# Ledger of designs, part 50: peptides against a protein of PDB entry 4ASU

Target 1, 270 residues: chain A of PDB entry 4ASU
Amino acid sequence: ATLKDITRRLKSIKNIQKITKSMKMVAAAKYARAERELKPARVYGVGSLALYEKADIKTPEDKKKHLIIGVSSDRGLCGAIHSSVAKQMKSEAANLAAAGKEVKIIGVGDKIRSILHRTHSDQFLVTFKEVGRRPPTFGDASVIALELLNSGYEFDEGSIIFNRFRSVISYKTEEKPIFSLDTISSAESMSIYDDIDADVLRNYQEYSLANIIYYSLKESTTSEQSARMTAMDNASKNASEMIDKLTLTFNRTRQAVITKELIEIISGAA
Target 2, 83 residues: chain B of PDB entry 4ASU
Amino acid sequence: FTFASPTQVFFNSANVRQVDVPTQTGAFGILAAHVPTLQVLRPGLVVVHAEDGTTSKYFVSSGSVTVNADSSVQLLAEEAVTL

## One batch from the design tools (peptide; aimed at target 2 R42 S61)

Design b2_p20_7_s1 (made by RFdiffusion4, then SolubleMPNN; from b2_p20_7, 8 letters changed)
Fold by OpenDDE base, seed 5:
Structure b2_p20_7_s1 (fold): chain B 270 residues (1-270), chain C 83 residues (1-83), chain A 20 residues (1-20)
Amino acid sequence: as target 1 above (270 residues)
Amino acid sequence: as target 2 above (83 residues)
Amino acid sequence: LLEELRRRGLERLALLEALA
């Protein structure tokens, strides 16, 4: 490569490094906030799931309609955050199909659709975009829940798949169950709650769905920001190494050019 | 007894004597060994009676309350504030 | 109904916050 080529490449990589460093800082700030806000959100969300865990809601095997909600965001450059969710969605969809179930998919965040478009486009009911720019609110989750409930798809049971935050260096893709109103109403294990008014139960389930979506969004956001911070740090380090390598190459090439010029002067060939 | 909003935790797996909650059909008190039930909250006052005899008051906007067979209670409000 | 409950609740909450 010519000195000019190396210089151009150096400039480009240095600019990339500046961008990645800046993005790391932004991600770090968002992570700190997300982690703080996740603490109450987790208590809230886990509390909402307690009924289903304690009641051990079962869906009859003859019921065939299953909904998969994948939770991620619209924003890239966060390592395997989106692909992890998509991978588990694919696995779950395949398992359900093998069991003779009908599977429909909802994507929270555009990246899920981007990954699954080729193979699962016909299974998508809706994709929610504009996710990840700002921290998710309960209002956002409520909108998603309402749209799902009004979609007209009468699922029997479902799965919400999201990245659960473990630590700044670790997340795990998790699955939590969601149930239709009909499924929960007909569940034998709910008999101890038998005196519950149908309208109350409907409203309760609307909150439950909003609650779990909110929880999943908060877990996802925290995981995403931590992963992005790590990804940007790695990118910055890789850029630094490349800069060092190219700088050495530049210096060696420059010395070679000078040596060549000196030889040409001494030999009279220039 | 767990009492939380999306943004704040008031009680997390705490032992309390009684919780008074506002529902659409009226307010009711949840005591130890209360029968399992599900309710939706109306805007109103939540009163938590602690084992030590202290009473705390909260205003809730909306949400749900669950009483399970194991006596666990989840009070989940969309918005809640201490009074 | 749920939306109405939410709205009323939020309005009441806002009022309480304004009075505090």
Scores: peptide ipSAE 0.145, ipTM 0.916, DockQ to the pose 0.190
OpenDDE base, seeds 1, 2, 3, 4: peptide ipSAE 0.030, 0.060, 0.090, 0.032; ipTM 0.896, 0.898, 0.903, 0.886

Design b2_p20_7_s2 (made by RFdiffusion4, then SolubleMPNN; from b2_p20_7, 9 letters changed)
Fold by OpenDDE base, seed 5:
Structure b2_p20_7_s2 (fold): chain B 270 residues (1-270), chain C 83 residues (1-83), chain A 20 residues (1-20)
Amino acid sequence: as target 1 above (270 residues)
Amino acid sequence: as target 2 above (83 residues)
Amino acid sequence: LLEELRKRGLERQALLRALA
């Protein structure tokens, strides 16, 4: 490589490093906010899921329609955030299909669709775009819940798959159950709640769906920002190492050129 | 007893004596060992009676309340403010 | 309920913006 080529490459990598450092800083700021907002959201979301855990709602095996909601975002450069959710979705879909279930998919965030489009395009009901530009609100979750309820797909049971935040360096892809109104209404374990008006139960379930979606979005966002921060840090370090290597190469090449020129002068060949 | 909104936690697995909630079917008081029930909230006042005798008042916009068989209670409000 | 929630949420966001 000529000195000019090395210089050009150095300049390019230095520019990339500047971008990745800037992105790391932005991700760090978003992470700090997301983590703060996740604390109440987790209590709220776990509270909404408590009924399902305590009532031990069972879906009859003869029920065939299963909904998978994958929660991610539209934005890249966040490590394995999207692929982890997609992998879990694929695994769940395959297991359900093997059990003779019909599977439909909802993607929250465009990246899920991008990953699953070739293999699962026919199973997608809807994909929500414009996710990840701003922190998710309960209003956003309610819109998603409403659209799901209005989709006309009458599922029996569902799974919401998202990345749960553990720490700045760790997330885990998790699955939580979603049940249809019919499944809840017919569940034997719900008999202790029998004095509940059907309209009340419907309203309760619609609200619960929004709650669970909101919770999943908050977990996903926090996980994503932490992962992006880590990814950008790694990219910056990799760029730094490459800059060091290329700088050494540049210096060696420059010395070789100078030596060659000196030899040419001494030999009288110039 | 857990009482939270999407953005704020008021009680997290706390022991309380009584919680008064505004439901669509009417306001009712949740005492210790209340029978399991599910209700949706209407805009109104939530009153929490702590074991130490302290009473706290909140205004909620909407939400749900769940009383489980294990006597755990989840009060989830879309919006809630301390009064 | 969700429509009501959405409406109320939007109204409150508007109110909060108007008070900010």
Scores: peptide ipSAE 0.032, ipTM 0.909, DockQ to the pose 0.055
OpenDDE base, seeds 1, 2, 3, 4: peptide ipSAE 0.030, 0.031, 0.027, 0.030; ipTM 0.904, 0.905, 0.903, 0.909; seeds 2, 3, 4 fail the geometry check

Design b2_p20_7_s3 (made by RFdiffusion4, then SolubleMPNN; from b2_p20_7, 9 letters changed)
Fold by OpenDDE base, seed 5:
Structure b2_p20_7_s3 (fold): chain B 270 residues (1-270), chain C 83 residues (1-83), chain A 20 residues (1-20)
Amino acid sequence: as target 1 above (270 residues)
Amino acid sequence: as target 2 above (83 residues)
Amino acid sequence: LLAELEERGRRRLELLEALR
């Protein structure tokens, strides 16, 4: 490589390093906010899931319609965040299909669709775009819940798949159950709640769905920002190492050029 | 007893004596060992009676309340403020 | 603030009822 080529590469990598460093700082700020907002959201979301855990709602085996909601975002450069959710969605879809279930998919964030479009396009009901530009609100979750309920797909049971935040360096892809109104109303374990008006139960389920979606979005966002921060840090370190290597190469090449020029001067070869 | 909104936690797995909640069918008091029930909140006053005799008042916009067989309660409001 | 919360709650209930 000529000195010119090395210089051009150095300039390019230095620019990449600047970008990745800036993105790291942005991700760090978003992570700090997301983590703060996740604390109450987790209590709220876990509280909403408590009924399903305590009632041990079972879907009859003869029920065939299953909904998978994958939660991520539109934004890349966050390591394995999207692929982890997509992998779990694929696994769940395959397991359900093997059990003779019909599977439909909702993607929260365009990256899910981007990964699964080729293999699962026919199973997608809807994909929610413009996820991840701003922190998710309960209003956003309510819109998603409403659109799901209005989709016309009468699922019996569902799975919401998202990355749960563990720490700044760790997340885990998790699955939580979603039940249809019919499944809950017909569940034997719900008999202890029989004094519930059908309208009340319907409204309750709408809140529950919105609550779970909101919770999943907050977990996903926190995990994503943390992962992005880590990814950008790694990219910045890799760029630094490459800069060091290229700088050494540049210095060696420059010395070789100088030596050659000196030899040409001494030899009289113009 | 858990009482939270999406943005704030008021009680997290706390022991309380009584919680008065505004529901669509009316206000009712949740005491220890209340029968399991599900209700939807209407805009109104929530009153939490702690075991120490402290009473806290909140206004909620909407949401849900769950009373489970194990006497655990989840009060989940879309919006809530301390009064 | 209370009036605003009440209005938001009312609107939410109306939306839920409209989904019937």
Scores: peptide ipSAE 0.234, ipTM 0.929, DockQ to the pose 0.815; fails the geometry check
OpenDDE base, seeds 1, 2, 3, 4: peptide ipSAE 0.049, 0.078, 0.061, 0.067; ipTM 0.906, 0.916, 0.912, 0.902; seeds 1, 2, 3, 4 fail the geometry check

Design b2_p20_7_s4 (made by RFdiffusion4, then SolubleMPNN; from b2_p20_7, 10 letters changed)
Fold by OpenDDE base, seed 1:
Structure b2_p20_7_s4 (fold): chain B 270 residues (1-270), chain C 83 residues (1-83), chain A 20 residues (1-20)
Amino acid sequence: as target 1 above (270 residues)
Amino acid sequence: as target 2 above (83 residues)
Amino acid sequence: LLEELRARGLARQALLDALA
C-alpha cells in the first residue's frame, strides 16, 4: 500500500472514531436518565403485574388466539437488542403454532418489523414507529394500548416480549403475560375478588394493559441505551487498535520509501 | 402496601394500618385483612394511616387499587401528588 | 374508557401545573 492509501485509511478511521465517541457520550447521557426513570417505573409495572401473577389466570385450551407484542425501538447501533427480542418472538410464535394456536404480532419499534417482515409479515397486525427518539411516557403507552383495544383483534392471551435491564453491561429478554377482559372475567381464580362490576373490571384491565406496556418500554429503553453505549465504546476501541496498526504500517512504509529514494540518489537511477 | 405512579414511588411493600381511597363506586377504607377486591380510582384524596399513627395525604387522578388474598395491596395512580 | 382515564389524569396534571 502507498503512503497515500494508508493516510486516507487513517483519516477515515479517525473520523469514525470521533463519531463513535460522540455517540457514546450521547448514549451515556440517555442511559443515565433512563436508569433513573426506570426505578419508579419498575415498581409501578411490577405492581400492575401482581394481580395476574397471584391470580394465576389460565386460558382455556379451546381458546387459540394469542397476541405477541415485541418491544424495541426504531434506532440501530445497539448490539443485539433488537435481534434478541426478535429471536424470542420467533421462538414463541413457533411454539404457539405447534400447539395449534393462532398467532398475531404487534411490533413496538420499526426494527422488529425490519427483522421479521420476510418470515412473519402475514402475522403482523400493526407496527408502532417513532420509538426511541425520546424517553417513553405513560401517554405513549396509553396510545399503544388504545390502538390495540381498538384494533378489533380479540385475543385470548398474549405475551409482551422486551429486554429487561439488569446492569449497565447486561440485559435479559423476557416475556410477561397479557390477558383479554374475557379471559380475566372467566377465570376461576377471580372468584375470590368481591363483587367486581363489569365496567370496573374492563377499566382495570385496560389500565393494566397500559401499565404493562409502559413498564416494558422503560425496561427496553434503559437496556437499549446501555447496549448502545457499550457498542459505541467497543467501536471506538476497535478503531483505536486499527489506527495503531496502520500507524505502524505507515512508519515502516515511510522508511522503505526513504531507503529506496536514498538508493536511487546514490546509484544515480531515475 | 405499594403506592406508586409511573414516575414516583410513595410506598413500596410497606405495612400500613389503613388506606382510604377514592373509587368510582365511592370512597372506602382498606383495613387489615380486607377482602380481595379490584377498583378503579377517581380523582380524589388518598389517606394513608401508618402503623405509628402518622397520616399522609395524597391527591390522585386516575388509577387502580388491588387487594389480594395475601393481603398485599397495590395502589397505582396515573398522577399523584403529596398534600 | 382508557381514554377517559387518561384524559382525567392529563387534566389533573394540567391543573396542578397551572397552580404551581
Scores: peptide ipSAE 0.076, ipTM 0.912, DockQ to the pose 0.125
OpenDDE base, seeds 2, 3, 4, 5: peptide ipSAE 0.000, 0.036, 0.028, 0.109; ipTM 0.829, 0.899, 0.896, 0.919; seeds 2, 3, 4, 5 fail the geometry check

Design b2_p20_8 (made by RFdiffusion4)
Pose (drawn by RFdiffusion4):
Structure b2_p20_8 (pose): chain A 181 residues (1-270 with 5 gaps), chain B 83 residues (1-83), chain P 20 residues (1-20)
Amino acid sequence: ATLKDITRRLKSIKNIQKITKSMKMVAAAKYARAERELKPARVYGVGLIIGVSSDRGLCGAIHSSVAIIGVGDKIRSILTFKEVGRRPPTFGDASVIALELSIIFNRFRSVISYKTEYSLANIIYYSLKESTTSEQSARMTAMDNASKNASEMIDKLTLTFNRTRQAVITKELIEIISGAA
Amino acid sequence: as target 2 above (83 residues)
Amino acid sequence: AAAAAYAAANDAAAAAYAAA
């Protein structure tokens, strides 16, 4: 309730809002990279339960939608392949998955809407390229919604700060008048 | 005729005369009228004879060539670089 | 003759690739 507590909380939530907004544009830039590389990947990959995701969270209902194997550390987290989503998926990554060894992944549509031999590694590559395009655009919205929630929280606390600031001024003033009187 | 690597796409549904291709057994030159077959590649060159008579030369490390029941061929390699 | 020439060119290309 003290001004010091409110000033500290404002700076704390402002830091979160700045970071979440900073990841909105990052997901927007990485999505633009992912879609640019999805066009040649879709024309390349055309011709047992495999779950395709990533280690990196903060992407909304992507890991929860997909429901030994299992690519993406967050899919094993419910009940394996690790270290994906930090860097764009290469064909070599899809090759290692095939080397260690009917498939579930998120297909890219747009920014809002989604759906859940040598040839076998091409399907894994097709799923990896589709998945990170889906993971990034979903994260773009997830951090956009988080930036909105943190801004609404700052507005509510600013109104509290103005009430407390007014209450401190009047209290100090009463202590002066009474001390005089 | 479709020729693509994971990185870049060279030909998108040609519309081409013939394509020389490296295969595990020697080499195969796929004409417009060729039998439906499924083949796997080896380290070798790919020569693309354009419809206007010109030539295109690329290199292939490995992959697959697929010619369907119709006059359609899809050639895909892990890496294809010039030169 | 053109097929044999192409096969020999591929063998030389394969050897060059293995050397690299």

Design b2_p20_8_s1 (made by RFdiffusion4, then SolubleMPNN; from b2_p20_8, 8 letters changed)
Fold by OpenDDE base, seed 1:
Structure b2_p20_8_s1 (fold): chain B 270 residues (1-270), chain C 83 residues (1-83), chain A 20 residues (1-20)
Amino acid sequence: as target 1 above (270 residues)
Amino acid sequence: as target 2 above (83 residues)
Amino acid sequence: ARLAALEAENEAAAALYAAL
């Protein structure tokens, strides 16, 4: 490589390093906010699941319609955040199909569709875009819940797949169940709640769906910002190492050029 | 007893004597060993009676309340404010 | 305000990164 080529590459990598450092700082600020907002959201979301965990609601085996909701965002450069969700969605869809179930998919965030479009396009009901630019609100979750309920797809059971935040260095892709009104109302474990008005149960289920979607969005956002911060830190370090290597190569190449020029002067004077 | 909104936690697995909630079918009091029930909240007053005899008042918008067989209660409001 | 500025910087950075 010429000195000019090395210099051009050094300039490019230095620019990348500046960008990745800036993105790290932005991700760190967003992470700090997301982690604070996740604390109450987790209490709220876990509280909304308490019924389903305690009642052990089961879907009859003859029920065939299954919904998969994958939760991520539109935004890249966050390591394995999107691929982890998509991998679990693929696994779940394959298992359900092998069991003779009909599977439909909802993508929260455009990255889910981007990964699954080639293999699962016909299974998508809807994809929600513009996810991850701003922190998710309960209003956003309510819109998603409403759109699902109005989709005309009468699912029996479903799963919401998202990254649960563990720490700044760890997340886990997890699944939580979603149930149709009919599945809840017909569950034997719900017999202790038999005096519940059907309209009350319908409204309760609508809130439950919005609640779990909101919870999943908050877990996903915190996981994503943490993963992005780590990814940008790693990219900045890798850029630094490459700058050091190229600087050494530049210095060696410069010395070789000087030595060659000196030899040419000496050989031409002889 | 857990009482939360999406943005704030008021009670997290706390022991309380009684919680009065506004539901679409009317206001009712949740006591110890209350029968399992599911209800939807209407806009109104929540009153929490602590074991020490203190009372706290909250205004809630919409949401849900769950009373489980194990006497655990989840009060989940879309919006809630202390009064 | 500071978060919005950081977001704008992040979008500009992402665009620059995608162009590299």
Scores: peptide ipSAE 0.036, ipTM 0.880, DockQ to the pose 0.011
OpenDDE base, seeds 2, 3, 4, 5: peptide ipSAE 0.021, 0.021, 0.019, 0.014; ipTM 0.858, 0.859, 0.832, 0.832

Design b2_p20_8_s2 (made by RFdiffusion4, then SolubleMPNN; from b2_p20_8, 12 letters changed)
Fold by OpenDDE base, seed 2:
Structure b2_p20_8_s2 (fold): chain B 270 residues (1-270), chain C 83 residues (1-83), chain A 20 residues (1-20)
Amino acid sequence: as target 1 above (270 residues)
Amino acid sequence: as target 2 above (83 residues)
Amino acid sequence: SRLEELKKENEEAAAAFAAA
């Protein structure tokens, strides 16, 4: 490479470094907000899941319809955030299919569809787009819940798969159960709950679904912003290392050019 | 007893004497060892009676309340404010 | 001289690199 080529590469890498640094700062700001908003959301969401954990709701074996909801976003440059969710969705879908169950998929965020489209296109019911530009609200979760309930797919049970936030440097892909109204109504373990009106139970389940989706969105958002911040930091460091390498290469090449020319002058004078 | 909205936590696994909640089927008080039940909230007043005799009042919009067999209670409101 | 020209070009390249 010529000195001019090396200089051009340096300029390009420096520009990339500036972009990655700026993106890191944006991600950091979004992360800080997401983490603050996750604290109450986690209490709220875990509280909503308490019934299903305590009641030990079971789906009869003769019921075979299963819904998988994958939660991520539309935005890239966040490491393995999307692929982790998609991987677990694929694994769950395969396991359910092997067990003879019918599987349908809902994607929250366009990235899930992008990853799974070629292999699972026929299983997708709906994909929710425009996720990740703004912090998720309970209203957003309610819209998703309503769309799911009105989709016409009469699932028996389901799984919501999302990245749970652990720390600024760690997330874990997790699965939480969702149940249809019919499954809950028919569950033997629900008999201990006294005189539950059918309309009350329906409304309760609508809230429960919205609550779980909201919780999943908040966990996912926090995990994503943290991962993006880390990814951009790593990219900036890598760019810095490349700049150092290019500087060394430039200096060596510069010296080599001078040496070569000196040899040519000396040899030609001979 | 857990009482939260999506954006705020009021009680997290706390011990309380009594919680009065507004439900679609009517207002009722949740005491210690209340029978398991599921209810949906209507807009109205929530009153929390602490063990020390302190009473706190809240306004809620909608949501759910769960009383489990283990006496745990989850009051989850879509919106709630301290009054 | 050719050497002087080369030195000048090399210095210009170094300046361009530092300015990048």
Scores: peptide ipSAE 0.282, ipTM 0.882, DockQ to the pose 0.004
OpenDDE base, seeds 1, 3, 4, 5: peptide ipSAE 0.027, 0.118, 0.028, 0.084; ipTM 0.814, 0.846, 0.822, 0.842; seed 4 fails the geometry check

Design b2_p20_8_s3 (made by RFdiffusion4, then SolubleMPNN; from b2_p20_8, 7 letters changed)
Fold by OpenDDE base, seed 1:
Structure b2_p20_8_s3 (fold): chain B 270 residues (1-270), chain C 83 residues (1-83), chain A 20 residues (1-20)
Amino acid sequence: as target 1 above (270 residues)
Amino acid sequence: as target 2 above (83 residues)
Amino acid sequence: ARLAALEAENAAAAAAFAAA
């Protein structure tokens, strides 16, 4: 490579480093907000899941319709955030299919569909796009819940798969159960709950679904921003290392050119 | 007793004496050892009676309330404000 | 004269690299 080529490459890598540093700062700001908003959302979401845990709602084995909701976003450059969710969705879908279950999929965020389109296209009910540019709201979760309930797919049970935030350097892909109204109403463990009106139970279930979706979105967003911050930091470090290597190459190449010219002068060939 | 909205937590696993809630089927008080129930909130007043005798009032829009067999209570409002 | 020219070119290349 000529000195000019090395200099041009150096300029390009420095520009990439500036971009990745800027993206890191943006991700850091979004992470700080997401973490703050996750605190109440977690209490709210875990509260919504408490019924299902305490009532130990079981789906009868004869029930075959299973819904998988994968929660992610539209935006890349966040490490394994999307692939982790997709991997668990694939595993769950395969296990359910092997058990003779019918599986349908909902993708929250375009990246889920992008990863699963070739292998699972026929199983998708709907994909929600425009996720991850703005912090998710309860309104967003309510829209998703409503569209699910209006999809006409009468699932018996389901799974919502999302990245739970653990720390700035750690997330875990988790699964939480979702149940249909019919499954809840028919569960023997629900018999201890006194004379619940059918309309009340339906409305309760709608809130429960929206609550769980909202919770999953908040966990996912916080995990994503943290992972993006880490990914951009790593990219910036990799750029720095490349700059150092190019600097060494430049210095070596420069010295070689000088040496060659000196030899030509001394030999009288020039 | 847990009382939260999507954006704010008012009580998190707290011990309270009584919670009065506005439900679609009517307002009722949740006391210690209340029977398990599920209800949907209507717009109205929530009154929390603490063990120390203090009372706190809240306005809620909609949501749910769950009383479990283990005496745990989850009051989850879509919107809630302190009064 | 040629040596001085090479030194000047080297200095210019180093400055351009540092500015990049």
Scores: peptide ipSAE 0.025, ipTM 0.816, DockQ to the pose 0.004
OpenDDE base, seeds 2, 3, 4, 5: peptide ipSAE 0.021, 0.018, 0.016, 0.019; ipTM 0.824, 0.824, 0.825, 0.827; seeds 2, 4 fail the geometry check

Design b2_p20_8_s4 (made by RFdiffusion4, then SolubleMPNN; from b2_p20_8, 9 letters changed)
Fold by OpenDDE base, seed 2:
Structure b2_p20_8_s4 (fold): chain B 270 residues (1-270), chain C 83 residues (1-83), chain A 20 residues (1-20)
Amino acid sequence: as target 1 above (270 residues)
Amino acid sequence: as target 2 above (83 residues)
Amino acid sequence: SRLAALEAENAAAEAAYAAL
């Protein structure tokens, strides 16, 4: 490589390093906010799931319609965040299909659709876009929940798949159940709950769905920003190492050029 | 007893004597060993009676309340404020 | 305003990164 080529490459990598460093700082700021907002959201979301865990709601085996909701975002450069969700969605869809279930998919965030479109395009009901620019609100979750409930797809059971935040360096892809109103109302385990009016149960289920979606969005957002921060930190470090290597190569090449020129002068071949 | 909104936690797995909640069917008190039930909140006053006799008041907009067979209670309000 | 500025900066950085 010529000195010019090395210089050009150095300039390019230095620019990448500046960009990744800036992105790291932005991700860090978003992460710090997301983590603070996740604390109450986790209590709220876990509280909403308590009924389903305690009542042990079961879907009858003859019921065939299953909904998979994958939660991520529209934003890239966050490591394996999207691929982890998509991988679990694929696995779940395959298992359900093998069990003779009808599977439909909802993507929260455009990245899910981008990954699954080629193989699962016919199973997609809807994809929610414009996810990840702003922190998710309960209003956003309610809109998603209402659109799902009004989609005309009468699922019996569903799965919401998202990344649960563990720490700044760790997340885990998890699945939580979603049940239709009919499944909840017909569950034998619900017989212990007294004086439940049908309208009350419907409204309760709407809140429950919105609550679970909100929780999943908050976990996903925190996981994503943390993963992006880590990815950008790693990219910045890798760029730094490459700059050091190229700088050494530049210095060696420069010395070789000088030596060659000196030899040409001494030999009279210039 | 857990009482939270999406943005704030008021009680997290706490022991309380009684919680008065405003539901669509009316206000009722949740005591220890209350029968399992599901209710939807209407806008109104929540009153939490602690075991020490302290009473706390909250205003809620909407949401849900769950009383489970294990006596665990989840009060989940869309919006809530301390009064 | 600060969040909007950070969002704009992030969008610009992402676009610059994709162009590289």
Scores: peptide ipSAE 0.120, ipTM 0.902, DockQ to the pose 0.012
OpenDDE base, seeds 1, 3, 4, 5: peptide ipSAE 0.028, 0.038, 0.021, 0.069; ipTM 0.832, 0.890, 0.858, 0.899; seed 1 fails the geometry check

